# Peptides against a protein of PDB entry 8YVU, part 27

Target 1, 39 residues: chain A of PDB entry 8YVU
Amino acid sequence: PQLCYILDAILFLYGIVLTLLYCRLKIQVRKAAITSYEK
Target 2, 160 residues: chain B of PDB entry 8YVU
Amino acid sequence: TWLTVLKKEQEFLGVTQILTAMICLCFGTVVCSVLDISHIEGDIFSSFKAGYPFWGAIFFSISGMLSIISERRNATYLVRGSLGANTASSIAGGTGITILIINLKKSLAYIHIHSCQKFFETKCFMASFSTEIVVMMLFLTILGLGSAVSLTICGAGEEL

## One batch from the design tools (peptide; made by RFdiffusion4, then SolubleMPNN)

Design b1_p10_4_s4 (from b1_p10_4, 5 letters changed)
Fold by OpenDDE base, seed 4:
Structure b1_p10_4_s4 (fold): chain B 39 residues (1-39), chain C 160 residues (1-160), chain D 39 residues (1-39), chain A 10 residues (1-10)
Amino acid sequence: as target 1 above (39 residues)
Amino acid sequence: as target 2 above (160 residues)
Amino acid sequence: as target 1 above (39 residues)
Amino acid sequence: SVEFLLKLAE
């Protein structure tokens, strides 16, 4: 049971980090698309 | 740029808030129906006794709905209303997290004090069950707070 | 304990989905960067 | 948004 809770914490943290990284990448893709459209 | 991203994701964040609220309500209802929290000794279910799953869910639901409506109708009065609701939801979420953390600490303390090595004891089982539910609710509350804060920032940016 | 395992499964699935989406976005960013460099 | 995700998937 203790291992399960530890795993939950790790997976939750991983999910948060991935969400932030995904948002950052999404912004980068949008910026790249805008710059390509202006050219 | 961050504000623009938040604006584009407002509907998604609103849906996330509503979903979080619904899940919290479901958990609250199930726990209240299965367990007589009022008769449980100790503060194992302090968050439930405080009614957080209910009032928190209501705040998140209202905030999410207002955010979605505001985005779809693009009316100035709805934007202000959504901003207010999201701010209130953010405060509620923060309070909820605090309550849940306190509940979690009490539940864990109970488990340690009673040396609940035997999970088959009714009190130890209830404490363990409470801990699991509180952890789940804590995760959901953090997600809800994140969405509410994001929507608040987005709404504030629109007013400026 | 059973609820913990259910949560682990949900979080794990969420993590996998986010990872796949992140990888797809990363590939798109790389493609966009290459196209901008060739111009 | 879901639509944006779909466009990104294309």
Scores: peptide ipSAE 0.403, ipTM 0.797, DockQ to the pose 0.149; fails the geometry check
Fold by OpenDDE base, seed 2:
Structure b1_p10_4_s4 (fold): chain B 39 residues (1-39), chain C 160 residues (1-160), chain D 39 residues (1-39), chain A 10 residues (1-10)
Amino acid sequence: as target 1 above (39 residues)
Amino acid sequence: as target 2 above (160 residues)
Amino acid sequence: as target 1 above (39 residues)
Amino acid sequence: SVEFLLKLAE
């Protein structure tokens, strides 16, 4: 039971980190697209 | 620049593979040291009886090490060796997943048959512990397989 | 305990999907950067 | 590595 909760904590942290990285990457794609359109 | 990025990704995947291998080896060693699997009735630890944590960890460790060495030395023979090791690790990972799924089914069936409402019973505790370890090993094996497949695709692309 | 395993499965699936999406987005950022450099 | 994670964040 305790191992299951530890795994949940690790997976939850991993999910949060990936979500933040995905959001940052999505913003970068948008900025790159805008810069390409202005040139 | 593209080749440099691919090399950095390969190193990261190799490190992930080695880490997965080390975790699997640690779990295998802990289970073997704490529990006498040979005296446990049933197929609750079938994956451990098959020796998967050991041979799987060895395959993933060798594959990861070869990938890192191949990236650092940039020799054609090492690239081919890494590709071969990653392919072998991918096959080992697939076999490991199959063994772990079978073990998980047996463990779950054992819990259902004995109606393990009392967690303090030794048999039910062992079945629950086995299920937890098998689930963790399954997740690690899937991650290792993903890294090995990715390295195989990258290595195949370099040979073309 | 059963809820913990269900949560593990959901979080694991979420992690895989996010990893795939992150890889695809990273490729898009690289393609956008190359296109911007050629213009 | 931490350096790889930082590069991914850039």
Scores: peptide ipSAE 0.424, ipTM 0.796, DockQ to the pose 0.106; fails the geometry check
Fold by OpenDDE base, seed 1:
Structure b1_p10_4_s4 (fold): chain B 39 residues (1-39), chain C 160 residues (1-160), chain D 39 residues (1-39), chain A 10 residues (1-10)
Amino acid sequence: as target 1 above (39 residues)
Amino acid sequence: as target 2 above (160 residues)
Amino acid sequence: as target 1 above (39 residues)
Amino acid sequence: SVEFLLKLAE
């Protein structure tokens, strides 16, 4: 049971990090799309 | 292209593979140190008896190291070597998954047969612990296989 | 304990999906950057 | 590596 909770914590942390990276990348895509539209 | 992305992430994938291998090795070592698997009756620890945490970790480590070296030195002979190692690691990972699934089925069957509602019994505790460890190792093996396959695809793309 | 394993499965699936989405988004950013560089 | 993560963040 304790090992399961440790795994949950690791997976949860991994999910948070990936979500943050995804959000940053999404913002970059939007910025790039705006720049391409202005050209 | 997907190949271009994989090429840029090759070092990361290699590091991930090595890390996964090290974690698997650590878990295997800890389990072997705490539990005398040879004296445990049944096939609850069949994956450990097969030595998968050891040889699997070695294969993944070698594959990951070769991938990193290949990327850093950018030599054609290293790319081919990495491709071969990653292919071997992918096969090893697939075999490991199969062994772990079989072990998991046996562990779950054991828990079901003995109606382990009371975890105070040593056998039920060991079966539960084995199930947890096998699940963790299965996740790690899937991650390792994913990295090895990705590196294999990347290496194959470089040969084209 | 069963709920913990279910959570592990959900978090694992979530991690895989996010990784794939991140890779796809990264490709889009790169394509946009190349297009902007050609202009 | 941390450097790789930083490059990914750029």
Scores: peptide ipSAE 0.430, ipTM 0.798, DockQ to the pose 0.135
Fold by OpenDDE base, seed 3:
Structure b1_p10_4_s4 (fold): chain B 39 residues (1-39), chain C 160 residues (1-160), chain D 39 residues (1-39), chain A 10 residues (1-10)
Amino acid sequence: as target 1 above (39 residues)
Amino acid sequence: as target 2 above (160 residues)
Amino acid sequence: as target 1 above (39 residues)
Amino acid sequence: SVEFLLKLAE
């Protein structure tokens, strides 16, 4: 059971990091789309 | 394209594969050091008895190293070698997953048969511990297999 | 303990899905950058 | 690598 909780913590952290990266990338896509539209 | 993405991430995939291999090796070593698997009755540690943490880690480590070297040197012969190693690692990973699933089923069956309501019973504790370790190894093996397959696809794309 | 294993499975699946989405988004960003460069 | 993470951030 303790090992399961450790794995949960690692996977949770991984999920948070990926979510942040995804959000950043999504913002970049939006910015690129806006700049492309203005051209 | 997907191939282009995989090519750019070859080094990352190789590193991930090596790390996965090292973690598997560490777990295998720790389990073998703490538990005398040979004296444990039953098939609770069948994956360990088969030596999967050891040979699996070796295959993944070799595959990862070859992938990194192939990417850095960008030589045709190294690319072919890496492709072969990654293919072998992919097969090994698939076999490992199968062994781990079988072990997991046996462990769960053992827990069910003995109605392990008392966690402090030695046999039930060992079965639970085995199940936890097997699950972790299964996740790691899936990650390693994913990296090996990705590297294999990338290598195959470079040969075409 | 059973809940912990279920959580592990959910988090693992979430990680895989996010990784795939991240890869797709990264490809979109690259395509947008290329189109912006061609303009 | 750290460089890979930095490239991901770009």
Scores: peptide ipSAE 0.421, ipTM 0.794, DockQ to the pose 0.113

Design b1_p10_5_s1 (from b1_p10_5, 8 letters changed)
Fold by OpenDDE base, seed 3:
Structure b1_p10_5_s1 (fold): chain B 39 residues (1-39), chain C 160 residues (1-160), chain D 39 residues (1-39), chain A 10 residues (1-10)
Amino acid sequence: as target 1 above (39 residues)
Amino acid sequence: as target 2 above (160 residues)
Amino acid sequence: as target 1 above (39 residues)
Amino acid sequence: SAVEEFIRKA
């Protein structure tokens, strides 16, 4: 059971990091799309 | 497009593979040091008895190292060697997953048969511990297999 | 303890899905960058 | 390096 909780913590952290990276990447895509539309 | 992405991430995949291998090796070493697997009755630690944490870690480590070296030197012979190593690692990973699944089934069956309501019984504790370790190794093996397969696809794409 | 294993499975699946989405988004960003450069 | 730079910009 303790190992399960450790794995949960690692996977949770991984999920948070990926979510943040995904959000940042999504913002970059939106900015790129806006700049492309203005040209 | 996918091949191009994999090519750019070869180093990352190789590092991930080596890391996975090291973690598996560490778990195997710790379990073997703490528990006399040979004296444990039953097939609760069948994956450990088969030596999977050891040979699996070796295969993944070699594959990852060869992938990194191949990327850095960008030589045709190294690319072929890396492809071969990654293919071997992929096969080893698949075999490892099979062994771990079998071990997991045996461990779960053991828990079911003995009706492990008392966690503090030595046999039930060992079965539960084995199950947890096997699950962790299974996840790590899946990650390693994913990296090895990705590197194999990348290497195959470079040869075409 | 059973809930912990279920959580592990959910988090693992979430991680895989996010990784795939991140890869797709990264490809989109690259395509957008290439089109912007041609422009 | 590109990944690290991306993470830093992130």
Scores: peptide ipSAE 0.384, ipTM 0.775, DockQ to the pose 0.157; fails the geometry check
Fold by OpenDDE base, seed 4:
Parts: structure tokens; sequence; C-alpha cells
Structure b1_p10_5_s1 (fold): chain B 39 residues (1-39), chain C 160 residues (1-160), chain D 39 residues (1-39), chain A 10 residues (1-10)
């Protein structure tokens, strides 16, 4: 049971980090699309 | 740029709030139906006794619905309403997290004091079950708060 | 303990989905960067 | 929605 809770914490943290990275990457894609359109 | 991203994700954030609210309501209803919280000794279910799963879910549901409606109709009055609702939901979420953390500490303390090595005891089982439910609700509340705050920032950006 | 395992399963699935989405987005960013460099 | 379009592209 203790290992299960530790795993939950790790997976939760991983999910948060991935969400942040995904948001950052999405912004980069949008910026790249805008720059290509101006060109 | 961040505001633009938040605007594009408003519907998703609203859906996330509604989903979080529904899950919280489901958990609250199930726990209340299965367990007589009023007769459980101690503060193991303090968050449930405070009614957080219910009022928190209501706030998140209203906030999410208003956010979705505001985005779809793009009306100024709905934007202001959504901003207010999201602000209220953010406050509710913060309060909920605090309540859940307190509940979690009490539950863990109960387990430690009673040396609940034998999970077969009714009180220890209830404390363990409460801890699991509180952790799940805490995760959901954090997600809901994140969405509500994001929507609040987005709405504030639209008003400026 | 059973609820903990259910949560682990949900978080694990969420992590996998986010990872796949992140990878796809990263590929898109790379493609956009290459196209911008060739103009 | 942009999210749905993104999911479709992904």
Amino acid sequence: as target 1 above (39 residues)
Amino acid sequence: as target 2 above (160 residues)
Amino acid sequence: as target 1 above (39 residues)
Amino acid sequence: SAVEEFIRKA
C-alpha cells in the first residue's frame, strides 16, 4: 500500500510536468506558425 | 501569448472543471450513501463533514458551465459573469485544498496513533479508506483549481 | 488500497496519453523549425 | 474546437 501511494505521487508529478511541457510546446508551435504566415 | 493560449483552451478548462465537479459529486454521494459519516468517530472525514465535495462541486460546475457558455456566445456580460464565477471557484478550490490537507493530516495521525497495522479493524479501515478518498479528491481539487485560475486569468485579460 | 491501484491506473493512462501528445507536438515543432530555416 | 482539431491532428 505504501508503494501505491508513492507511485501515485510520482505519476501525479509526472502528469503536471508533462502538462506544463505540453503547454510550452504548444506555444512554440503557434509561434512558429505565426512566423511562417508573416513570411 | 499566454493569454492567447488560455483563451484557446477555455473550453477545455471549462470541461475539466465540470468533469472534476462531477467526479467530486459522485465520490461525495457514494461516501455519504455507503458510510454514515455522522456516526464515525474522529475527524477522519472532516472534509466530508464540511460538505466540500458538494459545495465545491457546485462552484466548479457553475464556473465551468459559465466559462463554456461565455466562450461560445462571446458576450460581454457572460465574460464578466464567467470571470466572477471562476474567481469564486478559485477561492473555493483553495479552501477545499486546505480542508483536504487538514483532513489528510488528521487521518494519517489517526492511523499513526492507533497503530493501524491491522487494516481489518473497522476504524483503521475507515481511516485508510478516508485517506485514499481524500488523496483522490485532493488531486481533483488541484486540477480544478488550476483550471479555475487559468480561466480567471483569461477572463481578466479579456476585460483589460 | 484498491482505490490507490485504480488511481494509479488512471494516472498511468493519463501519463501515456500526454506523452504521446507531447511527442506528436514535438515532431510538429521540429517540422515547423525546418520549414522556417529553408525560407 | 482547437483542442478537437489538435486531437485529430495528433
Scores: peptide ipSAE 0.410, ipTM 0.784, DockQ to the pose 0.147; fails the geometry check
Fold by OpenDDE base, seed 2:
Structure b1_p10_5_s1 (fold): chain B 39 residues (1-39), chain C 160 residues (1-160), chain D 39 residues (1-39), chain A 10 residues (1-10)
Amino acid sequence: as target 1 above (39 residues)
Amino acid sequence: as target 2 above (160 residues)
Amino acid sequence: as target 1 above (39 residues)
Amino acid sequence: SAVEEFIRKA
């Protein structure tokens, strides 16, 4: 039971980190697309 | 620039494989040190009896190390060796997943048969512990397989 | 305990999907950067 | 280090 909760905590943290990285990457794609359109 | 990016991705995947291998080895060592699997009745630890945490960890570790060495030295023979090791690790990972799924089914069946309502019973506790360890190892094996397959595809692309 | 395993499965699936989306987005960022450099 | 650099640049 305790190991299951530890795994949940690790997977939850991993999910949060990936979500933040995905959001940052999505913003970078948008900025790159805007810069390419202005040139 | 593209080759440099691919090399950085290969190193990351190699490190992931080594980390997965080390975690699997640690779990295997802990289970073998704390529990005498040979004296445990049933197939609750069938994956451990098959030695998967050990040989799987060795395969993933060798594959990861060869991938890192191949990236650093950039030699054709090392690239082929890494490709071969990653292919072997992918096969080992697939076999490991199969063994772990079978072990998980047996562990779940054991819990259902004994109606493990009393968690303090030694047999039920061992079955629950085995199930948790097998689930963690299954997740790690899937991650390792994903990294090995990715490295295999990258290595195959370099040979073409 | 059963809820913990269900949560593990959901978080694991979420992690796989996010990893695939992150890889696709990373490829898109690289393609956009190359297109911007050629112009 | 490369992952950390990517996280910093992101």
Scores: peptide ipSAE 0.400, ipTM 0.779, DockQ to the pose 0.167
Fold by OpenDDE base, seed 5:
Parts: sequence; C-alpha cells; structure tokens
Structure b1_p10_5_s1 (fold): chain B 39 residues (1-39), chain C 160 residues (1-160), chain D 39 residues (1-39), chain A 10 residues (1-10)
Amino acid sequence: as target 1 above (39 residues)
Amino acid sequence: as target 2 above (160 residues)
Amino acid sequence: as target 1 above (39 residues)
Amino acid sequence: SAVEEFIRKA
C-alpha cells in the first residue's frame, strides 16, 4: 500500500534530521566540556 | 572543526558501514535462497543478477574494517589503505545506486504495463516483491555511501 | 507490503533511539551550561 | 570510546 511507502519516506527524513541534530549536539557537548576544563 | 568531528565518529561510521553491508548480504542471500532468479523473466532482479549485494557488501565491509583499524592504530600506511578502501567503497556505492535505480524503473514499468491490480497474480507479486527489495537495498546503499564518503573526507583531511 | 512494514519498524525503532539519545544530550548540554554560568 | 560509553549508558 502507498501509505507504507509514504511512512518510510517520512521516517527516513526524520532519521536524517535527527542524525544531523545529534551530531550538532555532540559537538556542543564537547565544546562545553573543553570550556569547562580550561576554567 | 568538522574534520575533527568526523575523525571522532570514524569508528561509528565504520560500524555503520559494516552493519549496512551485512544487511545487504542478508537480503541477497535470502532472495537467492527463496527465488531462482535465473528462471524469472525480465530484468526485475537486474541488480541481483549483477551481483551487487555481494560485491557491494564486500567493499563496504572491507572499507569499514580498515577504517576502524586505521583509527585504532593511527599508522600512516593504514590511513592510506583506509582512504583507498573508502574511495573504492564510495565508487561502488555510487554504481550500486545507479544499478538499483535502473532496476526500480524497470520494475515499476513492468507493474504499469501489466496493470497489476491483483496482488495474488504471480508475476505482479514478484514485481512488487522486487520493487520492495530494491527500495530497501537502495536505502541501505545510500546509508553505506554516506558513511564511506564521510570516512573518505576524514581520511583525506588527515593526509592534508 | 510486508517488507515495507518491516522497514517501517526498523526506521521507527531507529527514530525512537535517536530521540532518546538526543534528549539525553540536550540535558547534558543544559547542565553544562548551568555549571559554567555558576562559575 | 565515547561511542561505547554512550552505548553502555543507553
């Protein structure tokens, strides 16, 4: 059914967006840790 | 920098690449065990006839393993080997995507020509099954290509 | 259709895992920011 | 690795 393929597309896009956001947050956590260590 | 982030995630990318390769190999073996591709009329399984799930899985597995080993040992020769393997895997992934897209187009064309309204017709079922498998393989190939390209960029950045 | 539902299940699980990880990272970033502000 | 530690915490 067409609905299943649409759901796949939505979930795929969601996965990509979350992966990018996760990478950005991980970078922020690392930057915060470095800043805390320099103090 | 972005390169530093990619270097830190190199092991994760390598594991993802190996996992993708294993899934592709599993799909290939399942299709070969359930269906006799040689007796199927048409080019519905052209990607499987070309052996993409097998050689693609090998390339991605080797690339992923070399990337992990290169990260752990931090040796110059391993970095070059990983870069070469990742580059080869990227090329293989791009070729695989092309083959899968062609297969997908042929499968969709077959469904339209035969007006597959009834799912229980053998030919229509096979075409639908092929389409689903090809789509899944396409997604996995895109993921593998993304990891291989990321590892290639990371390796190239280390050589500069 | 069955394979589509299997893919949906995998992508859904992946999305849930990433969401949980994202939330944990976001909490860590907030805690790090608060600690840095108190110093 | 940070990834392994993250997986262990998960």
Scores: peptide ipSAE 0.412, ipTM 0.784, DockQ to the pose 0.114

Design b1_p10_5_s2 (from b1_p10_5, 7 letters changed)
Fold by OpenDDE base, seed 4:
Structure b1_p10_5_s2 (fold): chain B 39 residues (1-39), chain C 160 residues (1-160), chain D 39 residues (1-39), chain A 10 residues (1-10)
Amino acid sequence: as target 1 above (39 residues)
Amino acid sequence: as target 2 above (160 residues)
Amino acid sequence: as target 1 above (39 residues)
Amino acid sequence: DVVDKFIRSA
């Protein structure tokens, strides 16, 4: 049971980090698309 | 740039709020139907006694629905309404997190004090069950708060 | 304990989905960067 | 819709 809760914490943290990284990457894609359109 | 990203994700954030609210309501309903929380000794279900799963879910549902409607109709009055609702939901989420953390601490303290090595004891089982539900609700509340705050920032950016 | 395992399964699935989405987005960023470099 | 747009953008 203790291992299960530890796994939950790790997976939760991983999910948060991935969400932040995904948001950052999405912004980069949008910036790249805008720069290509201005050109 | 951040505001534009949030605007494009408003519907997703609103859906996330509604989903979080529905899950919280489901958990609250199930716990209330299966367990007589009023007769459980201790404060292991303090968050449920405070009614957080219900009022929190209502706030998140309202804020999520208003956010989706505001985005779809693109009306100024709906934007203001959504901003207000999301602000209220953000406050509710913060309060909910606080209540859940307090509940979690009490539940863990109960387990520690009673040396619940025998999980088969009814009180220890209830405390463990409460701890699990509170952790799940805490995660959902954090997600809901994140969405509500994001929607609040987006709405504030539209008013400027 | 059973609820913990259910939560683990949900978080794990969420993590997998986010990872796939992140990978797809990363590929898009790379493609956009290459196209901007060729102009 | 966001997921669909993401899939279509790919």
Scores: peptide ipSAE 0.468, ipTM 0.795, DockQ to the pose 0.199
Fold by OpenDDE base, seed 2:
Structure b1_p10_5_s2 (fold): chain B 39 residues (1-39), chain C 160 residues (1-160), chain D 39 residues (1-39), chain A 10 residues (1-10)
Amino acid sequence: as target 1 above (39 residues)
Amino acid sequence: as target 2 above (160 residues)
Amino acid sequence: as target 1 above (39 residues)
Amino acid sequence: DVVDKFIRSA
């Protein structure tokens, strides 16, 4: 059970980090799409 | 195209909010149906006594629904209403996080005081169960708050 | 303890889905960068 | 649907 709670914490942190990275990448993709549309 | 993308994001965030609300409501209903919280000694279920699963779920559900409706109808009054609802949901989420953290601290303190080595003791089992439920609700509340804040920012951007 | 394992499963699935989405976005960014370089 | 559209657009 203790290992389970530790795993929960790690997975939760991983999920948050991935969400932030995903948002950043999505913004980059959008900027790239705008730049491509203006050309 | 950008407005369409933002609208799609708003719908996704709204759906996430509704889902979070439904899960919170389900947990609240299950706990209230299985356990008589009023007869449980201590503040192990303080978040439930405060009614957070109920009012929090309502706020998040309304916020999510308003966001979806606002996106579909594209009416200025609905956009403003959604912004207000998301702001209210953000405040509710913050309050909920605070309540859940306090409950978690009390539950952990209870486990520590009673040295719950015997998991078969009813009180220790209830404290452990409460801790697990509170942790899940805390995660869901954080996700809901994130979605509500994101929707608030998007809505504010549309008003500018 | 059983609820903890259920949460682990949900978080794990969420992490996998986000990882796949992140990889796809990263590929899209690379494709957009290549297209921008060829123009 | 949004996720599916995103997957299809990739």
Scores: peptide ipSAE 0.479, ipTM 0.795, DockQ to the pose 0.186
Fold by OpenDDE base, seed 5:
Structure b1_p10_5_s2 (fold): chain B 39 residues (1-39), chain C 160 residues (1-160), chain D 39 residues (1-39), chain A 10 residues (1-10)
Amino acid sequence: as target 1 above (39 residues)
Amino acid sequence: as target 2 above (160 residues)
Amino acid sequence: as target 1 above (39 residues)
Amino acid sequence: DVVDKFIRSA
């Protein structure tokens, strides 16, 4: 059914967006850790 | 820098690449075990006839393993080997995407020509099944290509 | 159709795992920011 | 190892 393919597309986009956000947050955590170590 | 981030995620990208390759191989073996592709009329399984799930999986697996080993040992020769393997995997992934898109177009055309309104018709079922498998393989190939390209960029950045 | 539902299940699990990881990272970033502000 | 480090860092 067409609804399944639409759901796949939405979940795929969601996965990509979350992956990008996860990478950005991981960078922020690392930057924060470096800043705390320099203090 | 962005390159530093990619270097830190190199192992994750390599694992993702290997996982994608294994899933592709599993799909290939399942399709070959359940269906006799040689007896299926038309080009519905053209990607499988070309052997893409097999050679693509090999390329991605080798690329992923070399990337992980290169990251762990941090040797210049391993970096070059990983870069070469990732480049080859990127080319293979691009070729695979092209083959899968062509297969998808043929499968969709087959469904339209035969007016597949009834799911229980053997030919329509096979065309629908092929379409689903090709779409899944396409998504996996895109993921694998993304990881291979990322690893290639990381390796190229280390050589500069 | 059955394969579509299997893909949906995999993508759904992937989305849940990434969401949990994202939330944990976000909490860590907030804790790090608070700790840096108190110094 | 990355997943393990992430679990241990939590």
Scores: peptide ipSAE 0.470, ipTM 0.795, DockQ to the pose 0.174
Fold by OpenDDE base, seed 3:
Structure b1_p10_5_s2 (fold): chain B 39 residues (1-39), chain C 160 residues (1-160), chain D 39 residues (1-39), chain A 10 residues (1-10)
Amino acid sequence: as target 1 above (39 residues)
Amino acid sequence: as target 2 above (160 residues)
Amino acid sequence: as target 1 above (39 residues)
Amino acid sequence: DVVDKFIRSA
């Protein structure tokens, strides 16, 4: 059971990091799309 | 496009593979040091008895190292060597997953047969511990296999 | 303890899905960058 | 390095 909680913590952290990276990448895509449209 | 992405992430995949291998080796070493697997009755630690944490870690480590070296030197002979090592590691990973699944089934069957309502019974505790470790190793093996397969696809794409 | 294993499975699946989405988004960013460079 | 480049690009 303790190992399960450790794994949960690692996977949770991984999920948070990926979510942040995904959000940043999504913002970049939106900015690129806007700049392409203004051109 | 996918091949180009994998090529750019070869170093990351290699590092991931090495880390996975090291973690598996650490778990194997710790379990072997704490528990006399040879004296434990039953097939609860069948994956450990088969030596999977050791040889699996070696294969993944070699594959990861060769992948990193191949990427850095960008030599044709190293690319072929890395491809071979990654293929071998992929096969080893698949075999490891099979062994771990069998061990997991045996551990779960043991828990079911003994009706482990009392967690503090030594046999039930060992079976539960084995199940947890096997699950962790299974996840790590899946990650390692994913990296090895990705590197294999990348290497094959470079040869074409 | 059973809830912990269920959570592990959910978090693991979430991690895989996010990784795939991140890869797709990264490809989109690269395509957008290439199209912006060609204008 | 890839992560650092990604952070810098943001």
Scores: peptide ipSAE 0.456, ipTM 0.787, DockQ to the pose 0.209

